# Peptides against a protein of PDB entry 7RZF, part 127

Target 1, 358 residues: chain A of PDB entry 7RZF
Amino acid sequence: PFQEEHLKQLYKIVPIKDIRNLYVTFPIPDLQKYYKSNPGHYLGHLIGHEGPGSLLSELKSKGWVNTLVGGQKEGARGFMFFIINVDLTEEGLLHVEDIILHMFQYIQKLRAEGPQEWVFQECKDLNAVAFRFKDKERPRGYTSKIAGILHYYPLEEVLTAEYLLEEFRPDLIEMVLDKLRPENVRVAIVSKSFEGKTDRTEEWYGTQYKQEAIPDEVIKKWQNADLNGKFKLPTKNEFIPTNFEILPLEKEATPYPALIKDTAMSKLWFKQDDKFFLPKACLNFEFFSPFAYVDPLHCNMAYLYLELLKDSLNEYAYAAELAGLSYDLQNTIYGMYLSVKGYNDKQPILLKKIIEKM
Target 2, 358 residues: chain A of PDB entry 7RZF as posed
Amino acid sequence: PFQEEHLKQLYKIVPIKDIRNLYVTFPIPDLQKYYKSNPGHYLGHLIGHEGPGSLLSELKSKGWVNTLVGGQKEGARGFMFFIINVDLTEEGLLHVEDIILHMFQYIQKLRAEGPQEWVFQELKDLNAVAFRFKDKERPRGYTSKIAGILHYYPLEEVLTAEYLLEEFRPDLIEMVLDKLRPENVRVAIVSKSFEGKTDRTEEWYGTQYKQEAIPDEVIKKWQNADLNGKFKLPTKNEFIPTNFEILPLEKEATPYPALIKDTAMSKLWFKQDDKFFLPKANLNFEFFSPFAYVDPLHSNMAYLYLELLKDSLNEYAYAAELAGLSYDLQNTIYGMYLSVKGYNDKQPILLKKIIEKM

## One batch from the design tools (peptide; made by RFdiffusion4, then SolubleMPNN)

Design b2_p16_4_s3 (from b2_p16_4, 8 letters changed)
Fold by OpenDDE base, seed 5:
Structure b2_p16_4_s3 (fold): chain B 358 residues (1-358), chain A 16 residues (1-16)
Amino acid sequence: as target 1 above (358 residues)
Amino acid sequence: MTLEEKLREKKLKEIE
């Protein structure tokens, strides 16, 4: 573990690539033995959430951050790290102290709300789905991976340990959350703007950096992070599949889509899956309008309409993605194309949300 | 997203 002298440090790092990143790192205990509850995954799920009221949503609204990632990472023997990593805008590079303040405000919100069993249950369900329907890995890579993790897990659990959550441990969530404090922080800022302003070189890669102590006044500001009313826990993810039943293959199943409905206003083609046998579907809709591309004005209006529609659906996009659902909206020369893909169980819910915004 | 998810997509190397 780091000594006190290694905490509350700021590193200014010069990258080779033109990138702007912020790493906010907290030393935490080794959580490997707690893989059945995985408190670091719980916190990473919430801190890294992208829905309304999330840390990322607020930081994006300020124009400071493009992307955010939160979670645990292996360290040296006997400890781990919890990391919050953001991709900084040019403006965000000027507001690093404020960005970190918002991180601590969100962490304070998590403390105030306490551990939520329903959030753990969602993580459990999502990981169970991911395990059940994971793609086949290359045998050589898979065998090597399994051989490596045999040191960490019982033989009977080695295949499931990285996926299957079993125990809700609010005490461990709180324990990790108690380590996410300003007095336990290490900050790294990666930017080319630090070129010529560094005094150290990293031993292995020759990376130029400067190390500075974070001023006590800044630490105190972060320690006094209040509740920001813009931060909210995510709503329950309504898109998580629960029904995985696969219908029997029809005897007259065609290798191509068959026309199953033909009306004056609609045609419907259907093809049953005969190859993958997954509880997934692809819904594709083509909308035809004689006005979509009649003139440049209508073309531009149709474009703007879809951009606005996509923007209005952003609140569902992340939750759907987590649940293995996706949608796509495109302009066509005849009108609009909509696709909904993923697990079939909750596709009607997502489709309804899309239609309600249309 | 979670760090675990991103690490699967992109190999992140940190100096820390």
Scores: peptide ipSAE 0.265, ipTM 0.799, DockQ to the pose 0.129
Fold by OpenDDE base, seed 3:
Structure b2_p16_4_s3 (fold): chain B 358 residues (1-358), chain A 16 residues (1-16)
Amino acid sequence: as target 1 above (358 residues)
Amino acid sequence: MTLEEKLREKKLKEIE
């Protein structure tokens, strides 16, 4: 529904809150009928990815962006938007043109690689896990939500339609990807730095903004976005759980952690879950070192060590989080604390990765 | 993250 006059526009918006955001938006067809393949989710997963070779990883490395979100959003009747939203640093606010160039370079990388069935399968598996282990919603809110989505989905699918992917549709992925072009872009920059530099006021909330046409030379730069060798598709997510078996409760299960191993160098406590019956575990490790807090130098070295360790694990953190795994590393007065939480199936893989970096 | 994930997180924070 946007005419050509509404495309290639830049909006400079003054926020009430001290925030710096960039919204790069593309009008796309209504994808609601394609919920079984959900091509917008596929693209949102890749564009919004946070692993090595991702758009966010590169933009963070430049100090321009803190966070990135990609995906489809409902519009008015008969169309949607694909949105790439980033939280800008102060430096990133000066490099918006270059940030958007990198977005188009990543999109060009996705075109060059083509649709990947294995990526779709990962999205399918992740969504299936999310559906299977979805928390109970408040009945009133849930009923209202279901009533709303009954307009879009068959009754038999209304509970699953938002989660369960069924069809790999590379044609639809390519169709959406073909709409993610500079000629189809709308850019909004949100920053207090535009205060006193606006010439329009939004009718509903009184938001001050300036609208400008994006120069043809800038559009052309984005159209000529080359492949950037820094961008890579993510590797397969090794943390996606596949085994959801719940072990039977032991007859002698204690309501409190029991000491199951006692050695000169280690004690192991165990408590079986007797309440939730989920295929999840919490692994907690406390490491004791007499040197960790002996003096300010050792304390700072221990702190620096954990910061470096966390940094070295960033490549796995996002993939683990997507798969419902998390880790935490903290300094203690006695040494360090490690926690690994989430689905138990792939916890050994994450734990091994952590130990290999230690 | 996906836009959908971000929207889910916002809804969770509004319920807490």
Scores: peptide ipSAE 0.261, ipTM 0.811, DockQ to the pose 0.131
Fold by OpenDDE base, seed 2:
Structure b2_p16_4_s3 (fold): chain B 358 residues (1-358), chain A 16 residues (1-16)
Amino acid sequence: as target 1 above (358 residues)
Amino acid sequence: MTLEEKLREKKLKEIE
């Protein structure tokens, strides 16, 4: 474990690539024995959430951050790290202290709300879906992976241990959350802007960096992080599939799409899956409008309309993605294209939401 | 996104 001297440190790192990253790292206990509850995954799911009221949504609205990832990482024997990693904008690089303040405000919100069993259940269900429908791994890679994790899990659990949540442990969630404090922080900022401002070189990779103690005043500012009313827990993910029934292949099934509806206003083609046998579907809609491309003004209006529509759907995009659903909206020379893909069970819900915003 | 999910995605891309 890191000693106190290794805490409250700021590292300014010069990258080879033109990247701007912030790593906010907390040493945490080894959670390996708690794999059935996986409290680090619970916290990573919430801190790394991208929906309305999330940490990312607020930081993105300020123009400081593009992407956010949160979660546990293996350390040395007997400890782990919890890491919040963000991709910084140029403006965000100037507001690192405020970004970290917002992180602690969100963490404070999680403390105030306490552990939520329904959130754990969603994580459990999502991981179960991911396990059930995971792609086939290459045998060599898979065997090597399994051999590695046999050191951590019983043989009977080795295939499921990384996916199947079994126990809701609010005590362990609170324990990990209690380690996510300013006094326990290590900050790394990665930017080319630190070139020529470093005084140390990392031994293994020759990475240039500067190490500084975080000022006590800054630590105190983060310790006094108030509740920010913009932060909210996510709503329940309505897109998580629960029905995985695969319909039998029809005798009249064609290897190509068949026209099953032909009206003045619509044509419908259908093809049953005869290859993958997954509870997934692809819904593709082409909308025709004689006005979509009639002149440059209408073309720009149609473009703007889709951009606004996409923006209005952003609240559902992340939840749908987590549940293995996606949508795509594109302008065409004839009008608009809509695609909805993924698990079929909740596609009607997503489609309804899209139509309601149209 | 979780760090675990991101790491899984990276491993998948390395396999592709």
Scores: peptide ipSAE 0.260, ipTM 0.810, DockQ to the pose 0.125
Fold by OpenDDE base, seed 1:
Order: sequence, then structure tokens, then C-alpha cells
Structure b2_p16_4_s3 (fold): chain B 358 residues (1-358), chain A 16 residues (1-16)
Amino acid sequence: as target 1 above (358 residues)
Amino acid sequence: MTLEEKLREKKLKEIE
């Protein structure tokens, strides 16, 4: 475990690549034994959420952060880390203290709301789907992975332990959340802007860095993080599939798409899957408009329209992605193209959301 | 996204 001397430290690190990253790290207990409840995953899901009212949404709205990742990482034997990692903009590099304040405001929101069983259930369902329909891994890599994790899990559970949640443990969620405090923080800022301002070199890679104590006043500022009314828990993910029924192959199934509807305004082609037998579908829509490419103005308007449409759909994009749904919108010389892919069960919901924004 | 998801994506890209 880190001693007090290793807490409340700021590391300024010079990267080889032109990257700007912030790592906010908290030492936490070893959570491996709690794999059935996985409280670190619960917190990572919420802190790393990208929907409305999320930490990322607020930090992006300020132009400080591009991406955010939250979750547990293995440390040395007997402890782990909880890490919040963000990709910083140039402006964000100047506002690191405020970014971290927002992190603690979000954490404070999680404390105020308390553990939510419905959020756990969504994590459970998402992980169960991921387990059931995971792609085939390369045998060598998979065998090596399984051999490694046999040290941590019973043989009977080794295949499922990383995916299947079984127990809602609000006490463990609160326990981990209690470790996410300013007094337990380690901050690393990675930027080329620290070149020539470092006084230490890392032994293994020769990475140049400077270590500084975080001022007590800054720690106190973070300790006094209030509830920010912009932060909200995510809404229920309506895109999580629940029906995995595979329809029987029709006797007249063709190896190519068949025209099943032909009207003056629409043609519909259909092909049943005869190869993969997954509860997945691909919906592809091509829209034709004589105005889409008639002149440069209309072309630019069509482009702008799709950009605005994509922006208006951002609230659903992350939830859909988590649930194994994706969409794509593209301009074409004839109009526009829409595709919806993934689990078929909730595709109609996503399609409806798209159409309602069109 | 979660750190676990990002790590999985990185591993997939390294295998690709």
C-alpha cells in the first residue's frame, strides 16, 4: 500500500508522443475476491459514462476534455487502483485543478444518490450479453489468459468470472467510493509542455518527470466539492437486448437479398442470415433526393443537416453502443445513407429515435 | 467508457 508520503502527489511527465493526458489515481483495496459483485465496475460504469449529465459531458462542454475513462486497474499484490483518465485539450491542460474538482463533484453526487440496484442490473445484463455473444478469441491468447486467471478464480467459474455479476453489494460500492477522496489522490499530468521543467528520470524507460506535493489548499478545495446540479445519474438504457430468439431459416431462403417490397417510393430487400445464426441484424436505408447534390449550396446544406442530426443523436449514441447497437449516417451523391447494426431486439427503438430527430 | 473496456479495445488492436 502507498504510504502517506505517496499520496497527494502531482507528477508532471514528459511524453515521447505529443499527447496530453491526466491520470487521477486512487489506491483501493484488492477487489478480486469481490468479482461476483464487482463494485469497481459499477463505479467505472458511472464515472466513465458518456451520456447526458455525465462527468465527460460536462468536461466536454467546457472544451477541456476529449475522452474519459474510469475504472479499476490491477496494482501490486494486495491492492488495486481506481483510475480516472482523460484526454486533455490544450485549454484543459490549463484547468487541471478544475477538472479534478468536477471529478470530485461527480463522486459526491454518487455518494448522495447511493448505490442503485437498477444500475447494477444493467451492468449485469450488459456483461451477460457480452459473455454470451463474445467473439472467438485466438486459441493461444485465450489459453494464456485462462491460465493466468486460474490463479484468481475457481476452475468452475474461470470462464464466467470476468463477465457474470451475481451479487448486488451496496456496502462494497460505498467502501470503494469512500476511497475516492482528495486525501487519497495521486495525479499525473502528461504533456510535452513540461519539457525542460523536470528534475527526475524514471529508471526503466528514461521518462522525465517532476514530482510535487499538491498544496493543502487545493486538497481542501477538492474536499469541499459541492453537489453540481449539472451532474445526473444516467437514465435507464432502453437499448439493452432481452430477446435473443433466432428465427428458423425459411425454406425458400435465398443466398442473396430478395426484393420483398417494390413500390413507386420504396424498394425493400431482405436476406435472412444463413451463416452466423446470431440475434443481430443490419438495417440499411438509402434515401434519394434530387436536391441533395444539385448545387454546392444544397450539398453543403445536406452535409450540415447530417452533422446536426448526428449531434442531436449523441444522447442515445453511447447507450446504444453499450448495448451493442450502432448507427451510421452518411451523405451520398443521391441523398443520404443510414445504417443500424447490432442486436435486432432493440433496433426498432433506436431507429425510431433517429427518425424522430430527422 | 470503462477502463476495462478500453483495455480490451487496446488488446484487440494489438492482436489486429
Scores: peptide ipSAE 0.263, ipTM 0.811, DockQ to the pose 0.132

Design b2_p16_4_s4 (from b2_p16_4, 9 letters changed)
Fold by OpenDDE base, seed 2:
Structure b2_p16_4_s4 (fold): chain B 358 residues (1-358), chain A 16 residues (1-16)
Amino acid sequence: as target 1 above (358 residues)
Amino acid sequence: MTLLEKIRKKKLEEIK
């Protein structure tokens, strides 16, 4: 385990690539034995959430962060790390202290709300879907991976252990959450702006860095993080598929899309999947408007309309993505194109949400 | 997203 001397440290790191990253890291106990409950994944799901009221949503609204990832990572023997990693904007690089304050405000919100069994159930269901419909891995890589994880899991569980959650353990969630405190933090900032300001070189890769103690005043500021009313737990993900029925291939199934509806206002083509046999569908809509490309003004209005529509749908985009659904909206010379792809079960829900915003 | 999801996504992209 890290000694106290390794805590409350700030690392300023010079990257080779022009990147700006923040790593907020917490030493945590070894959670390997708790793989059936995976409390680190539960916390990573919430801290790394991208929906309304999330940490990322607030940090994006301020223009400080582009992306956020949260979760556990293996450490040395006997301990792990919980990491919050963000991609910083140029402005965000100037507000690192405030970004971390917001992280602790969100963590405080999680403490106040306590562990939620429904959130665990969503994590369980999402991982079960991911396991059931995972793509075939390359045999060599897969064998090597399995051989490696045999050290951690019983033979009968080696295939499922990384995916299938079995136990809701609020006690373990609270235990991990209690380790996510300012007094237990290690901060790394990665930016080219530190070039020429470093005094150390990492032995393995020659990475230039500076190590500094985080001032006690800053630690205290983070310790006094209040509840921020902008932070909310996510709503239930309505897009998680529950029906995985695959309809039998029809005898008259065509190898190409067949025209099944032809009206003055609409044409519909359909092709049944005869190759993949997955509970997935692709819905493609082309909308025709005589006004879409009449002149530069109409073209720009159509563009702005789609940008506004996309923005209005952002609240659903992440939840849909987690559930294996996606949508795409594009301007065409004739009007607009909409595509909805993924698991078929909840596509009607997503489509309804899109239509309601149109 | 979670770190686990990011790792899984990256692996899927490498297979493609």
Scores: peptide ipSAE 0.277, ipTM 0.821, DockQ to the pose 0.128
Fold by OpenDDE base, seed 1:
Structure b2_p16_4_s4 (fold): chain B 358 residues (1-358), chain A 16 residues (1-16)
Amino acid sequence: as target 1 above (358 residues)
Amino acid sequence: MTLLEKIRKKKLEEIK
């Protein structure tokens, strides 16, 4: 465990690659024994959320951050870290203190709202889906992974322990959340802008860095983080599949798509899956418009339209992705292409959302 | 994203 001397520290690190990253790290207790409730995943799900009212949404709106990842990471024996990692813009590199303030404002919002059982249930359901329909891993990698985790889990649970949540433990969520405080923070900023401004070299990789104490005034500023009204808990994810029924293969199933509807305005092709037997579907729509490519103006308007449409759908994109749904919108020389892919159960909901924005 | 999701996504990209 880190002593007080290792807390409230800022590390300025020179990368080999041209990257700008911020790591906000909190020492936390070893949560391995709590794998059935996984309070670190609960907090990571919320802190790392990308929907409206999320931490990332606010930081993106300011032009400071491109991506955000939150969650627990293994440390040394007997402790873990909770890490919030962001990809910084050039402007964001100048506003690191304010970025971290927003992190603590979001954390304060989580304290004010308290643990939510419905959020836990969504995490449980998402992980159960991920477990049930996970792709085949390479045997060598999988066996090595299983061998490694046998030290942590009972043999009967070794296959499921990383996925299946069983217990809602609000007490453990609050316990971890209580460790996410400014007095327990370690900050690392990774940027080439620190080249020539470092005084230490890391032993293993020769990474150049500078270590500084975070000023008490800055710590106090973060400790006094108020509730920011822009931060909200996510809404319920309506795209989480619940029906996994696979329909029987029809006797007349064709190896190729069959034309099942032919009208003046539409043609519909259908192929039933005869290979994978997954509760997944691919919906592909080609829209034809004589105006899409008539002249440069119409072409540019069509491009602009799709960009605006994509922007308007951004609120659903993350929730859909979490639930194993994706969509694609493309301009074509004849009009537009729409694809919806993933679990079939909630595809109609996503499709409806897309159509409502069109 | 969660750290767990990021790790899972990277593994899937390496398999493709």
Scores: peptide ipSAE 0.272, ipTM 0.818, DockQ to the pose 0.134
Fold by OpenDDE base, seed 3:
Structure b2_p16_4_s4 (fold): chain B 358 residues (1-358), chain A 16 residues (1-16)
Amino acid sequence: as target 1 above (358 residues)
Amino acid sequence: MTLLEKIRKKKLEEIK
């Protein structure tokens, strides 16, 4: 475990690549034995959420952060880290203290709401789907991975332990959440802007860095993080598939898309999957408008329309992605293209959401 | 996203 001397430290690191990253790191107990409940994944799911009222949504609205990742990481023997990592904008690099304040405000919101069993259930269901439909790994890599994790899990659980959640443990969630405090923080800022401003060199890679103590006044500001009314728990993910039934291949199934509907306003082609046998579908819609490309004004209006439509759908995009659904909207010379892909069960819900915003 | 999801996504991109 880090001693108190290793806590409340700020590291300014010069990268080789032109990247701007913030790492907010908390030492936590070794959670390996709690893999059936995985409290670090629960917290990572919420802290790393990208929906409305999320930490990322607020930090993006400020123009400070592009991406956010939260979760547990293995450390040395007997402890782990919980890490919140963000990709910083140039403006965000100037507001690191405020970014971290928002992180603690969100963490405080999680404390106030307490552990939610429905959130755990969603994590469980999502991981079960991921396990069930996991792509084939390269045998050599997979064998090496399994050999490594045999040290941590019973033989009968080695294949499932990284995916299948079994136990809701609110006590463990609270225990980990209690470690996510300013007094337990290590901050690393990675930016080329620190070039020539460092006084230390890392021994292994020659990485230049500066170490500074975080001022007590800053720690106190983070300790006094109030509830920010902009932060909300995510809504239930309506896109999580529950039906995985694969319809039997029709006897008259064509190897190519067949025209199954032909009307004055629409044509529909269908091809049943004859290769993969997955509970997935690809819905592709091409919309035709004689006005879409008639002149530069109409082209720009059509472009702006799709950008606004995409923006209005951002609230669903992340939840859909988590559930293995995706959509794509593109301008064409004839009008618009819409694609919805992924598990078929909840595609109608996503499609309805898209149409309601159109 | 979670750290786990990020790792999974990267692995999928390497297979493609």
Scores: peptide ipSAE 0.272, ipTM 0.821, DockQ to the pose 0.132
Fold by OpenDDE base, seed 5:
Structure b2_p16_4_s4 (fold): chain B 358 residues (1-358), chain A 16 residues (1-16)
Amino acid sequence: as target 1 above (358 residues)
Amino acid sequence: MTLLEKIRKKKLEEIK
């Protein structure tokens, strides 16, 4: 474990690539034995959430951050790290202290709300779906992976341990949250802007860096992080599939899409899956408008319309992605193309959300 | 890896 002297440290690191990253790292106990509850995954799910009221949503609204990742990482033997990693904008590089303040405000929100069993249940359900329908791995890689994790899990659980959550442990969630404090923080900023401003070199890769103690005043500011009213827990993910029934293959199943509906205003083609046997569907819609490409003005208006529509759907995009759903909207020379893909069970819900924004 | 970790790993790999 890190001694107190290794905490409250700021590292300014010069990258080889032109990247701007912030790593906010907390030492945490080894959580490997708690794989059935996986409190680090619970916290990573919330801190790394991308929906409305999330940490990322707020930091993006400020123009400081492009992407955010939160979760546990293996450390040395006997301890782990919880890491919040963000991709910084040029402006965000100037506001690192404020970004970290927002992180602690969000963590404070999580403390105030307390552990939520419904959030755990969503994580459980999502991981169960991922396990059940995971792609086939290359045998060599898979065998090597399994051999490696046999040291961590009982033989009977080695295949499921990384996926199947079994126990809601609010006590362990709170325990990890108690480690996510300013007094336990290690901050690393990665930017080429530190070139020529470093005084140390890393032993293994020759990475140039500077180490500084974080001022006590800054630590106190983060310790006094209040509740930010912009932060909210995510809403329940309505896109999580629950029905995985595969309908029997029809006797007259065609190898190609068959026209099953033909009207003056619409044509519908259908092909049943005869290869994958997954509870998934692809819905493709082509909308035709004689006005979509009639002149440059209409073309530009159609483009702007879709950009606005996409923007209005951003609130659902992350929840849909987590649930194994995706959508695509494109301008065509004839009008608009819409595609909805993934698990079929909740596709009607996503489609309805799209239509409501149209 | 959890579903979230897999998604995030892909994002991290795209950034590296």
Scores: peptide ipSAE 0.163, ipTM 0.743, DockQ to the pose 0.435; fails the geometry check

